# Peptides against a protein of PDB entry 3PBP, part 4

Target 1, 203 residues: chain A of PDB entry 3PBP
Amino acid sequence: LNEKDLNLILNKSLVMYESLDSTTDVIVKRNVIKQLQFVSKLHENWNSRFGKVDIQKEYRLAKVQGPFTINPFPGELYDYTATNIATILIDNGQNEIVCVSFDDGSLILLFKDLEMSMSWDVDNYVYNNSLVLIERVKLQREIKSLITLPEQLGKLYVISDNIIQQVNFMSWASTLSKCINESDLNPLAGLKFESKLEDIATI
Target 2, 203 residues: chain A of PDB entry 3PBP as posed
Amino acid sequence: LNEKDLNLILNKSLVMYESLDSTTDVIVKRNVIKQLQFVSKLHENWNSRFGKVDIQKEYRLAKVQGPFTINPFPGELYDYTATNIATILIDNGQNEIVCVSFDDGSLILLFKDLEMSMSWDVDNYVYNNSLVLIERVKLQREIKSLITLPEQLGKLYVISDNIIQQVNFMSWASTLSKSINESDLNPLAGLKFESKLEDIATI

## One batch from the design tools (peptide; made by RFdiffusion4, then SolubleMPNN; aimed at target 1 F111 V132; its pose is not in this set)

Design b2_p22_5_s4
Fold by OpenDDE base, seed 3:
Structure b2_p22_5_s4 (fold): chain B 203 residues (1-203), chain A 22 residues (1-22)
Amino acid sequence: as target 1 above (203 residues)
Amino acid sequence: MSKLETKKQIGKFLIERALAKL
C-alpha cells in the first residue's frame, strides 16, 4: 500500500460511511464503520513519522469480499478469459466505473450497484459483490494493459500491440454521476451508454 | 433516497436495459 492507495481507500470508506442510513443492514453498517476506523488509524499513523499501528484483534479477522458477479454477463464472453481490470473515477465524489478486458479484445464497463466492504467477522460475510453491465466495447485487438489517470475523469487508456486508445465515457458518466449524487434516476431515461473510442498514439 | 438505495435502483435499471438488448 502506498500513500495514494491509502488515500483512495480512505475516501471510499468515507463515502461508504456517509451513505449509511436507517434502512442499511446492521452487518453492513458495522463493517463499514470498522473499515473506516481501521483506514483512518492507518492514515493517521502514515502521517506520523513515529506511529506504531496498533491493530486491534478484531481487525486481524478482516477479509476482502469477493468474487464479483457480473449481471448480465455477455454470452459471447463465456468462452473468453478476463485479462485486465481497472477502476475509473467519474467524479470527485468517488463514484467509479469498473472496466474488465477480455482476450477477444472486448472491454466491459460495469456499474457497482453494491459497495464492497471488508468482512470483520470470519463467520459474517457481506455479499455486496454485484457488478452491472453498462456497455461492451469491441476493440478486436489484444489488450495488454489498462491505464487510468486520477485527474482524468471517465477516461480509460487501453494499450495494445501498436496503439494507445482512449475510451471516454463522460458522455453518459456525467449524467450517471448526477443521478447518484442527487438521488434522481429521471435523467437516465433515454441516456445512451455509448463511449467514444479514439486512437491517441502509435507505439 | 440514500446513495446506497440510489445505486441499487440504478443497478436494476441497467440490468433491465441490458436484458432488453439481448
Scores: peptide ipSAE 0.623, ipTM 0.936, DockQ to the pose 0.657
OpenDDE base, seeds 1, 2, 4, 5: peptide ipSAE 0.620, 0.620, 0.618, 0.610; ipTM 0.934, 0.934, 0.934, 0.938

## One batch from the design tools (peptide; made by RFdiffusion4, then SolubleMPNN; aimed at target 1 L133 L176 L185 F193; its pose is not in this set)

Design b2_p23_4_s1
Fold by OpenDDE base, seed 3:
Structure b2_p23_4_s1 (fold): chain B 203 residues (1-203), chain A 23 residues (1-23)
Amino acid sequence: as target 1 above (203 residues)
Amino acid sequence: MSSLETKKQIGKFFVERMSEKLK
């Protein structure tokens, strides 16, 4: 997770929170609030480690083009805080999976299903605002960082205090990539969305 | 289908699947 990604998520969460009104579905409200809480805590942790970011300044400059949501959000994770985010390429094109870690040792793998955009900084960066849950992976470890390598498609490295683990989701991501590129969803119906975990190295 | 429409349909697929799994 870099500072930019964290700030983006925080800004999106703030914008979503402010967009809540009396007509907003209760479930949506709850999800937005929980996401905001999660990202805010992440931001605090980041700021303590890397310096304070003026989120309000960035938020004021943001042009909101749509809400940011995770659907469905696992109920068990409402009590936990997001700790890291990573984007993993699944092909040589533009198809990617978003991963978010939580302080309970969970990872969620997310799909960008809607090309909604938000400009949140002066550089007019545009980001997707809709994420859909594909898989929850329980590592039962304190996750310190997430690492991705551009040359390694569908692989995420999770660093804890004593071990580096690889999460490999190419078992399903290769099919997903094909479905996107060919505009054919038929292969998804019989697919099991279970990532493989492997211990890479002890620390 | 457009790429955008395909992604929307995939999103719907996952929402339905994961909603059932989380019950």
Scores: peptide ipSAE 0.648, ipTM 0.943, DockQ to the pose 0.535
OpenDDE base, seeds 1, 2, 4, 5: peptide ipSAE 0.646, 0.643, 0.647, 0.621; ipTM 0.941, 0.943, 0.942, 0.945; seed 5 fails the geometry check

Design b2_p23_4_s2
Fold by OpenDDE base, seed 1:
Structure b2_p23_4_s2 (fold): chain B 203 residues (1-203), chain A 23 residues (1-23)
Amino acid sequence: as target 1 above (203 residues)
Amino acid sequence: KEKLETKKKIGEFFKERMSEKLK
């Protein structure tokens, strides 16, 4: 983590917190609060060591709202509860991946196959309840939060109790983006949908 | 329209692939 990344994470955490409403799932709500608290603590520690970091307010937020169906749904996850959700841009043309975490420590990557448009504001979200499973990543940790950085395409930051990990799926998402934009599915046939997991920081 | 159809086809691709993987 660098100063810029920490600032962005904190900003996103704040925005996520502010997006909470009465319709938000209880577990998601709790985790977003915990995320904000955790990242705020990190920010305080950073400021004490390296000086004050200015926080810029970011209002752009894209998320899936309302109930959705995942196809196929892994049978082993039926007994677990979703804990976090995030939307990650894979290009600058509004193509995105949805990520959902579960309380077993799993992260699933999902494709919106019926999405009409991306929302840059929570209030302008187009409801889509169709999500298609691309990949399951088993982190085997209690996932507290999912963070995206606007300038980092195809990257998801996962915060657990004492570690921040990066999930990078651009190895396949770049091809997926191309397939969408060019209306050609041929490159997908031989593609491996395996994301890279990297430890970013220990807390 | 074309983009939507493409997304739909991609969805079907993943459904098939993941259904096989989950067997």
Scores: peptide ipSAE 0.663, ipTM 0.947, DockQ to the pose 0.436
OpenDDE base, seeds 2, 3, 4, 5: peptide ipSAE 0.660, 0.626, 0.626, 0.662; ipTM 0.945, 0.951, 0.951, 0.948

Design b2_p23_4_s3
Fold by OpenDDE base, seed 5:
Structure b2_p23_4_s3 (fold): chain B 203 residues (1-203), chain A 23 residues (1-23)
Amino acid sequence: as target 1 above (203 residues)
Amino acid sequence: MDKLETKKKIGEFFVKRMTEKLK
């Protein structure tokens, strides 16, 4: 993690925090607060070690508020609770993947197969009724927050107690984007939906 | 095929694939 990336993460976390109001879903509130807390702690630690970091740019927040349906839902996750939700852009055309974390340390990557979305609290909070399972990633860690960077397509940062990890799914998301944009599903045939996991920084 | 139909079909593709994977 470099200074620029940390600033972007912090900025996003702040924007998310500022978007909270009395109508915000409890889970979303908790997630955003926790995210901000952890990112702030990380930033503080960074500043103590490397000097003061300034936030340079404001970013627009886009977030999904609570999936209504996940299909198929992994049976192993039935007894677990969703802890975080994030939306990750995969192209400049606003195609996106939804990620949900669970308290067992699992991540699920989800596709919005229906356009029926509603904004509830803020313009950037979208509720979609249907989410389709693409991939399950088992991290086996307590996931504290999910962070995205506006300029990093198909990348998700996962913060746990001791580590920040990057989930990169552009290996398949680029093809998915193409399929959506060109209205051609043929390239999906034979594609492996396996994201790359990389350790970015220790906390 | 419009974008909506495309997304729907993509969804169906994933549902089928993941249902099989989870068996």
Scores: peptide ipSAE 0.672, ipTM 0.952, DockQ to the pose 0.427
OpenDDE base, seeds 1, 2, 3, 4: peptide ipSAE 0.668, 0.670, 0.668, 0.669; ipTM 0.952, 0.953, 0.952, 0.952

Design b2_p23_6_s2
Fold by OpenDDE base, seed 3:
Structure b2_p23_6_s2 (fold): chain B 203 residues (1-203), chain A 23 residues (1-23)
Amino acid sequence: as target 1 above (203 residues)
Amino acid sequence: MEKVKKQLETKKKIGEFFIKRYS
């Protein structure tokens, strides 16, 4: 974490807090407030050595949220099981794509359209767990692992029993990154969301 | 603050765009 990252997290937490209203679930309200309190303390104590120990303890009390909701979920995948998950950076500003593989050899590319917080109050907390479907790639292989390289933006390596394949989605992800960073959706119009698949090596 | 808020709203709208594309 650097100062810029911390400021971003703080601002996101503030936006989440400001989005709360009388119709918001009580559990959600409590969780968002606790998130904001934690981040605020972290910000205040960023330069304090003593604050670090307490912050670490509080952070350990936080839990990850429950399962994601994929929308739309491809009907063809209802009978199949997710096998791997990976997160791929598409720029230097923390924008990312989530990839999930299934035992039918499908790979889905997903967008996080909502900000997710940690769970601070309740077990099995689920809120803003949205993942939106961008593209489905049918590899028709048993996917053993998904590998990403931090220096290679918008690239995913898919490892099967006999081959390594590269999925490159920068053809559309560069535009998506621009849309996010500039807060302009116009460049998405007419964009094809088709990734390039290339065989890298036989194993 | 305002910039971050705008970006979060943009992400939400992008999600809506993709959902609409599959409808």
Scores: peptide ipSAE 0.622, ipTM 0.950, DockQ to the pose 0.893
OpenDDE base, seeds 1, 2, 4, 5: peptide ipSAE 0.615, 0.616, 0.616, 0.615; ipTM 0.951, 0.951, 0.951, 0.951

Design b2_p23_8_s1
Fold by OpenDDE base, seed 4:
Structure b2_p23_8_s1 (fold): chain B 203 residues (1-203), chain A 23 residues (1-23)
Amino acid sequence: as target 1 above (203 residues)
Amino acid sequence: MKSILETKKQIGKFLVEKQKAKE
C-alpha cells in the first residue's frame, strides 16, 4: 500500500460515509462506518510515520448521488453485521469488484452496475449507487481486515485472528473485465462465479 | 458497440437474474 492508494481508499470511505441516509441498508451503514474507522486509523498511522496527507481538498471535489444498495442482499446475512469493505481492481482499466465482509465470516463480492464518476485533484473516483451480488464466500472466521493490493488484480487478502487468506476471483473476473471492456456479455453465459480461497499464512 | 455504462447495466441485470435463479 502506498500513500496514493491509502488516500484513495480513505476518500472512498468518506464518500461512502457521506452517502448514508435513512434509506441506506443498516448493514451497509455499519460496514461503511467500520471501514471508515479502520481506514482513518490507518491513515493516522501513515501520517505519523510518513508525514501528513491532506485528503480534504480531494474529498470536497467529490459528488455523491444518493445512497448505495446491495441487490440482492443474501437472506442468510440479514441477522449479521457488515464488518469491512474493500474494492478490488480486476483490470488496468479500473474495473473493480466491491467486497463486504460480515461478522458471520462471510464475504460478498459485488458488481457495480451503476457508476458515477467523481473527479479528484489527482485521481478519478467512481461512486456506485447500485451493487449487485456476484458471490458469497463463507470463511467461517472472524474477519479482522480486508486488504487489497492494486498491483494484484482480482485478489483480496482476508485477515482473521489466526490466518491470512487470499480470495482470488480472477477465474471469473477476467471474463467479466473482458465483457465490460468489449461490451459483450456472451462470455458470461455459463461462467462460474466461484473464487479460489487459499491460506497464505498463519498468524 | 454499447457504451460501458450500458454494458455494466446489462451485466448487473444478468447477475441479478442469476441470483434469482439460485433462490
Scores: peptide ipSAE 0.624, ipTM 0.927, DockQ to the pose 0.507
OpenDDE base, seeds 1, 2, 3, 5: peptide ipSAE 0.619, 0.618, 0.622, 0.604; ipTM 0.927, 0.927, 0.927, 0.931

Design b2_p23_8_s2
Fold by OpenDDE base, seed 1:
Structure b2_p23_8_s2 (fold): chain B 203 residues (1-203), chain A 23 residues (1-23)
Amino acid sequence: as target 1 above (203 residues)
Amino acid sequence: MKNILETKKQIGKFLVEKQLAKQ
């Protein structure tokens, strides 16, 4: 878990919640509320495991930076708590996948479709960030930690129940990276977003 | 000129539509 990433998502979820009004679409309202509940539970779990995270400073920054959404948020995960977050590089550039684990043993793989360009160019500042659901991987295990290795693109290591598993999503992430870098979506047609799961070691 | 930001938005839309089609 990256504390900074957790705080960022929490803060953005709070901003999104604060943006809800009477004119907001019912589906949007529901998704925002559920995301906030999810991230709040994640924060509680983080605090219980690693001590209290002070998000006040980060929250102030997030108010300026705008909300996060997970779209669509998996309805089956509404009652579950997020336990871990990781960011995985998919190329030698800056293209990344976000992974979030849940206490039901699920992983969700998420795409950042709206990145805050910290462009020093104020005029191109994207005030809203979103995460888009790519894949849900059901491990049916208590996920204790997520590990990434910078030299291993599109690979996530999951530690659960004395087993280390590798999630390899380069089968689709290589194509996704190409689509981003080439500004061509055609290769996404017919692409299966199915990650490979492999047992690496027992602990 | 490659517009990475717009491409990411379009990819996001595509992925959302794909998830909705699975429901």
Scores: peptide ipSAE 0.628, ipTM 0.925, DockQ to the pose 0.513
OpenDDE base, seeds 2, 3, 4, 5: peptide ipSAE 0.626, 0.627, 0.626, 0.624; ipTM 0.926, 0.924, 0.925, 0.925

## One batch from the design tools (peptide; made by RFdiffusion4, then SolubleMPNN; aimed at target 1 D113 S183 L188 F193; its pose is not in this set)

Design b2_p24_3_s1
Fold by OpenDDE base, seed 1:
Formats: sequence, structure tokens, C-alpha cells
Structure b2_p24_3_s1 (fold): chain B 203 residues (1-203), chain A 24 residues (1-24)
Amino acid sequence: as target 1 above (203 residues)
Amino acid sequence: SDLEKVKKQLETKKQVGQFFLDRW
């Protein structure tokens, strides 16, 4: 975490706050306001020399949201159980893809289209928990773990009992990153969202 | 401004989400 990251978080929280209107649910309003208050205070208390902040005890009670809503949820996966989750950076600007594995050996690559806040006020707070399906990759293996390397953008390593496989989705993720950063969706038209699967090592 | 940039990016992300939804 650095000053730039804090500024980004603050700006995101401000945008969320500005999106509130008279029709917004009261619980959502309260939660977004508390998030903004926390982030604002965090920013205020930032010590750039040490890369540290002093966080008041009251704000330490915040929790991560869950569950997510996956849209569309693949019908074929309805009876299967999610086993692992990973977040993969696709650029240095904090754009990321979420990956979820299932016990049938499937991977789904997901896009977070909405900004989520922490849960500050109410238990089981759910707002902007959308994940949108990009691609399904069928490995047909028992997936033990998902590994990402920060220096390797758009790459996911899938560990099974006997093999390590790489899922590389930079063929489309580079374009996606550019579209987000430049606020232009035109390059997405006609793009194939097909990841490359490679065997890396046997175990 | 940085704020306007973030706002634009967040709006773009929503649109990207809709783009993906429309593919299915």
C-alpha cells in the first residue's frame, strides 16, 4: 500500500458516495458513508515516510463482503462445488480477473464490473457483489490449488496432483485492460476470449 | 482530475460487464 493506492481507494469511495441518491437503500447509504469516512481518515493519517497509517479501533470491525453473484452462472456447474479462488492482475493499474475453480475440474474467469465496499454497518451486507462470466476453462482434473505470480500478468498456475498447468489469458486481457484504462470498449468487439492452456511441469 | 478518471473507469467497468453479459 502506497499513497497512490490510498488516493485510488479514496477516489473509488468518493465515486460510490456520489452515486447515492434518494432511492438508494438506507443500509447501502450508511455502509458507503462509513467506508468513505474510514478511507478519508486513513488517507489523512497516512505517513508517507514509513508507509503506515494509524487505524482507530472502531474501524477494525469491518468485514469483507460475500457471497458473490456470478452472472451468468454456468448451468453445468450448478451441482458442483467451488474449491479455490484467485485474483490475477492483468496490468499494473489494478485491473484484475477473478478465477474460481470447481470440483469438476472447471475454471471460470470472472470480471468484477462493480466496485465493492467493505461491510461496516450490517452483518451479511451485500451490495455490488457482481462477477460476470468471461470464460470457462475445462481442465477435467482435481484442482488442488491456484497460484498467481505478481510479476506475471494474466497468468494462472493450476496445481493438480500430478501436473502444474498454466492458464494464460493475456491474449484478451491486454485488450480488456486497455479498454478499461482508455474508457473505450470498441476493441472488445470481435475479440476471442479464449485462454491458452499449457503444461508446465509434472509432479 | 484523478477523481474524474476513476469515475470514468468505474463506468467503463460497468459497461464491460454488460458487454460480457450480452455475449451469453
Scores: peptide ipSAE 0.626, ipTM 0.954, DockQ to the pose 0.906
OpenDDE base, seeds 2, 3, 4, 5: peptide ipSAE 0.626, 0.625, 0.626, 0.624; ipTM 0.954, 0.954, 0.954, 0.954

Design b2_p24_3_s2
Fold by OpenDDE base, seed 5:
Structure b2_p24_3_s2 (fold): chain B 203 residues (1-203), chain A 24 residues (1-24)
Amino acid sequence: as target 1 above (203 residues)
Amino acid sequence: SELEEVKKKLETKKQVGKFFLERW
C-alpha cells in the first residue's frame, strides 16, 4: 500500500458514497458508509514518512465480498468447475482483466465493470459482484496453474502437464484500455475479442 | 479533480460492462 493506492481507494469509496440515494438499499448504504469511514481513517492516519497506517481492530472484521457471478455464464461450463483465477493488468492505469480457468480446459476472460465494497455489516453481503464475460478460450488441456508477469501487460501464462502456453489479449485489451482511459467506447465497435494462444515451452 | 477523474473512469467502466453484456 502506497499513498497513490490509498488515494485511489479513497476516491473510489467517495464515488460509491456519492452514488447513494433514497432508492439505495439500507444494507448497501451501511456497507458503503463503513468502507468510506475506514478508508478515511486510513488516509488520516497515513504516515508518509514510514508508509504505514494504524488500523483499528474493529475494521479488521471486514471481509472480501464473494463469490462473484459471471454474466452471462457460458452454458457449456455449467457442468464444469472453476480451477484457477488470475488478474492481468492491461495498462499502467490499473485497468485489469480477470481470468478464470475451468476443469474442461477453458479460460474465460472477464471484465469488472462495477466497484465492490467490502462486507462490513452483514454476513453474505452481495452487491455489484458480477463480472462480465468478454471471451472464452478453449485450451483443451488440463490447466494446472495461471501465471501473470507484472511487466507483461495483457499476457497470461497457462501451465499444463507438458506445456506452457501464453494467452495474449492485447489485440483488444489495448483498445479497451484506451476506451476506459479516454471515456470513449466508439473504438470498441467492431473490435474482435479474440486472444492469441502461443506455445512458449515444453515441460 | 482526482475525484472527478475517478468518477468518470468508473462510469466509463459501467458503460463498457453494458457494451459487453449486449454482445451476448
Scores: peptide ipSAE 0.628, ipTM 0.954, DockQ to the pose 0.878
OpenDDE base, seeds 1, 2, 3, 4: peptide ipSAE 0.628, 0.628, 0.627, 0.628; ipTM 0.954, 0.954, 0.954, 0.954

Design b2_p24_3_s4
Fold by OpenDDE base, seed 1:
Structure b2_p24_3_s4 (fold): chain B 203 residues (1-203), chain A 24 residues (1-24)
Amino acid sequence: as target 1 above (203 residues)
Amino acid sequence: SELEKVKKQLETKKEIGKFFLERW
């Protein structure tokens, strides 16, 4: 965490707060307000010299929101179980893809189209928890682990019993990153969302 | 402003989400 990251978190929390209106659910309002209060205090207490923040104990009760929903959920995966989850950075600006593996050997690549806050007020808080399906990659292997390397953008390593495979989606993720950063969707038109699968090593 | 930039990016993400949804 650095000052730039903290500013981004603050701005995201502010945008979320500003999106509240008279039709917004009361629980959502309360949670968003608490999120903003926490982040604001965090920002206020930021010591840039030491990269430290003093957080009051009362804010330590926040929990990660879950579960998330997948839209559309692939019908073929309805009877299968999710086994692993990973987040893959696609740029240095905090844009990422979520990957979920299933016990049939499928990978789904997902986009976080909505900003998800922490849960501050109620148990089982659910808001902006949807992920959007980008691509399904069928490996037809028992997936043991998903590994990402921060220095390798848009790459996912899939570990199975006897093989390590690389899923590289920078062919489309670089364009996606650009679209987000420049606030322009035009480059997405006609783009193929097909990841490259390569065998890296045999175990 | 930085805030406006973040706002635009978040809106763009929402639109991208719709884009992907429409592909299925």
Scores: peptide ipSAE 0.650, ipTM 0.960, DockQ to the pose 0.907
OpenDDE base, seeds 2, 3, 4, 5: peptide ipSAE 0.649, 0.649, 0.649, 0.650; ipTM 0.960, 0.960, 0.960, 0.960

Design b2_p24_4_s4
Fold by OpenDDE base, seed 1:
Structure b2_p24_4_s4 (fold): chain B 203 residues (1-203), chain A 24 residues (1-24)
Amino acid sequence: as target 1 above (203 residues)
Amino acid sequence: MEKVKKQLETKKKVGEFLVERALK
């Protein structure tokens, strides 16, 4: 975590706070406020001369948000179980794709369309955990591991029994990144969301 | 702040686009 990342988290938390209104659920309000308070405190401590982050006891019970909601969820995968998850950066601005593998050998590529948050002393809190289906890649093999390399944007390495395969998203992810960064959706029209699959090595 | 807000709104719209695409 660096200062830039912390600033981004703070800004996101502020945006979430500003989205609160009279119609917002009380539990949502509580969580968003607590998150903003926590991130603000982190920011203050980060900028301090001592370089130490002091976390108040009240925040020790914070939980990661889940479960995720995938929309649409492929009907063919209802009877299968997720085996691996990975996050792949598609640009240097922290835009990312979430990848989930299943025991049928499928890989789904997902987009985070909503800002996620942590749960703060609330049991079973679920808010803004949306993932949107971009593409399904059928590998038809047991997926053992998903590997990403930070220096290789939009690339996922899939390890199965005797083969390493590369899934390359950049054919569409570059356009997606541009759309997000420029706040312009026009380039999405007619875009084909088809990743390239290549065998890298046999083991 | 404003830039981040715009990006978040764009992400939401991208999501809507992708959902609509999946339903076609």
Scores: peptide ipSAE 0.642, ipTM 0.941, DockQ to the pose 0.924
OpenDDE base, seeds 2, 3, 4, 5: peptide ipSAE 0.634, 0.635, 0.632, 0.641; ipTM 0.939, 0.940, 0.935, 0.941

Design b2_p24_5_s2
Fold by OpenDDE base, seed 5:
Structure b2_p24_5_s2 (fold): chain B 203 residues (1-203), chain A 24 residues (1-24)
Amino acid sequence: as target 1 above (203 residues)
Amino acid sequence: SELEEAIKKGFQKKIDFQKKLNKY
């Protein structure tokens, strides 16, 4: 964690806080407020010289939220088991694609449409846990692992028994990034969400 | 399609959030 990352987290937490209104669930309010309090304290105690922060014990008890929901979930995958997960950056603004592999050899590419808070007060806290399905890629192979390289935007490496394949989704992810950054969805019209597969190496 | 609608809706939510975030 660096100062830039901390500032981003703080700003995200502020935006979440500002989104709260009279109609927001009380549990959600509490969690968002606690997160903001934590991040604010962290920011106040941040020593830029040493890159260190002392975190109070109370805040160390925060947990990651429960399971995600995928919308729409591919019906064909109901009977299959997720095997691997990876997160791939698509730009320098921390926009990411989530990839999940299944034991049928499928990859699903997902987008996190909502910002999530940590769980602070309630066990099994779940809110804004939706992921949007963008693409399903069928490799028809047993997927052993998913690898990402931070310097390679929009690229995922899939390792199977005999081959390493690259999944490149920058064809559509670049447009997505542009839409987000420019606050304009018009470029999305007619966009085809199809990744490119390339064999990298035989193993 | 349902998928396209979901994508558009999701992206819009992200855009809305990003707009707010950019104010900081």
Scores: peptide ipSAE 0.314, ipTM 0.834, DockQ to the pose 0.879
OpenDDE base, seeds 1, 2, 3, 4: peptide ipSAE 0.310, 0.309, 0.304, 0.306; ipTM 0.831, 0.831, 0.828, 0.830

Design b2_p24_5_s4
Fold by OpenDDE base, seed 5:
Structure b2_p24_5_s4 (fold): chain B 203 residues (1-203), chain A 24 residues (1-24)
Amino acid sequence: as target 1 above (203 residues)
Amino acid sequence: SELEKAILQGFQKKIDFQKKLNKY
């Protein structure tokens, strides 16, 4: 964690806070407020020179939110088990695609459409936990592992028994990134969400 | 399609959030 990252988290927390209104669930309000309080304190105590912050014990009890829901979930995958997960950066602005593999050899590419808070107040806190399905890639192989390279935007490496394959989704992810950055969805009109699969090496 | 709607709606939500975030 660096100052830039902390500032981003703070700003995200502020946006979440500002999005609260009279119709927002009380539990959600509490969690968002607690997160903002934590991040604010963290920011106040941030030593830029040393990159260190003392975190109070109370805030160390925060938990990662889960589970997530996939919308829409492919009906064909109901009987299969997720095997691997990876997160792939699509730009330098913290936009990411989540990839989940299944034991049928399928990959699903997912997008987190909503910002979520940590769980602070209630056990098993769940809010804004949806992931949007963008694409399903059928490899029809047993997937052993998913590998990402930080310098390789929009690329996922899939390792199976006999082959390493690259999934490249920059064909659509670049447009998505542009849309987010420019706050305009028009470029997505007619865009086909199809990744390119390439064999990299046999093993 | 349901998928297409979900994608577009999701992206719109992200854009809306990013717009707010960019104000900081």
Scores: peptide ipSAE 0.316, ipTM 0.837, DockQ to the pose 0.868
OpenDDE base, seeds 1, 2, 3, 4: peptide ipSAE 0.312, 0.310, 0.308, 0.312; ipTM 0.835, 0.834, 0.833, 0.835

Design b2_p24_8_s1
Fold by OpenDDE base, seed 1:
Structure b2_p24_8_s1 (fold): chain B 203 residues (1-203), chain A 24 residues (1-24)
Amino acid sequence: as target 1 above (203 residues)
Amino acid sequence: KSILETKKKIGDFLVERAKKKEAE
């Protein structure tokens, strides 16, 4: 799950980068460069731990299928290295949040606000082309891995410094899910996007 | 409204929220 998501983000980011030209808005250009930077770093980190991921085939497919954006890219994370990526379901309707960790101990929670039909491999035909920042969670720990459990909605397990922590974002994700499913944004007004962090176990 | 349209609007909302937060 995580490896595939990484490849998708990386490939789409590369495609977006290659689309940049002299007519591209300065802000857009900057954001594209930033997102490419962190996903490239994530890929490097992934390869260092799990072996080299071949993205050549997927990249070729992505080049034909469309751009990718992260909006906004957190400026504070520009100089840091992404370390892990995970996708977490927030309901049984397959709404999901993307999480990326960084070597400063931060987690960013991202919303998929644009779904498009794409063919990256035989198993997947619908992909997201846009990620939007929801929340930054600062753990201030060396994050080693991200774990999700399919039966536990809106929960992310973070392994860092021999501690397993749970990030629970159902406090806002339940509302978000409702907004999506009911096509009503009213409940978002005044909603606090603050996840609950809890220590689960020591390793 | 379609789910896709709703997701896009949610995205727009979140982007604006993030901009406001950064400006504070």
Scores: peptide ipSAE 0.626, ipTM 0.922, DockQ to the pose 0.517
OpenDDE base, seeds 2, 3, 4, 5: peptide ipSAE 0.613, 0.611, 0.605, 0.615; ipTM 0.925, 0.923, 0.926, 0.922

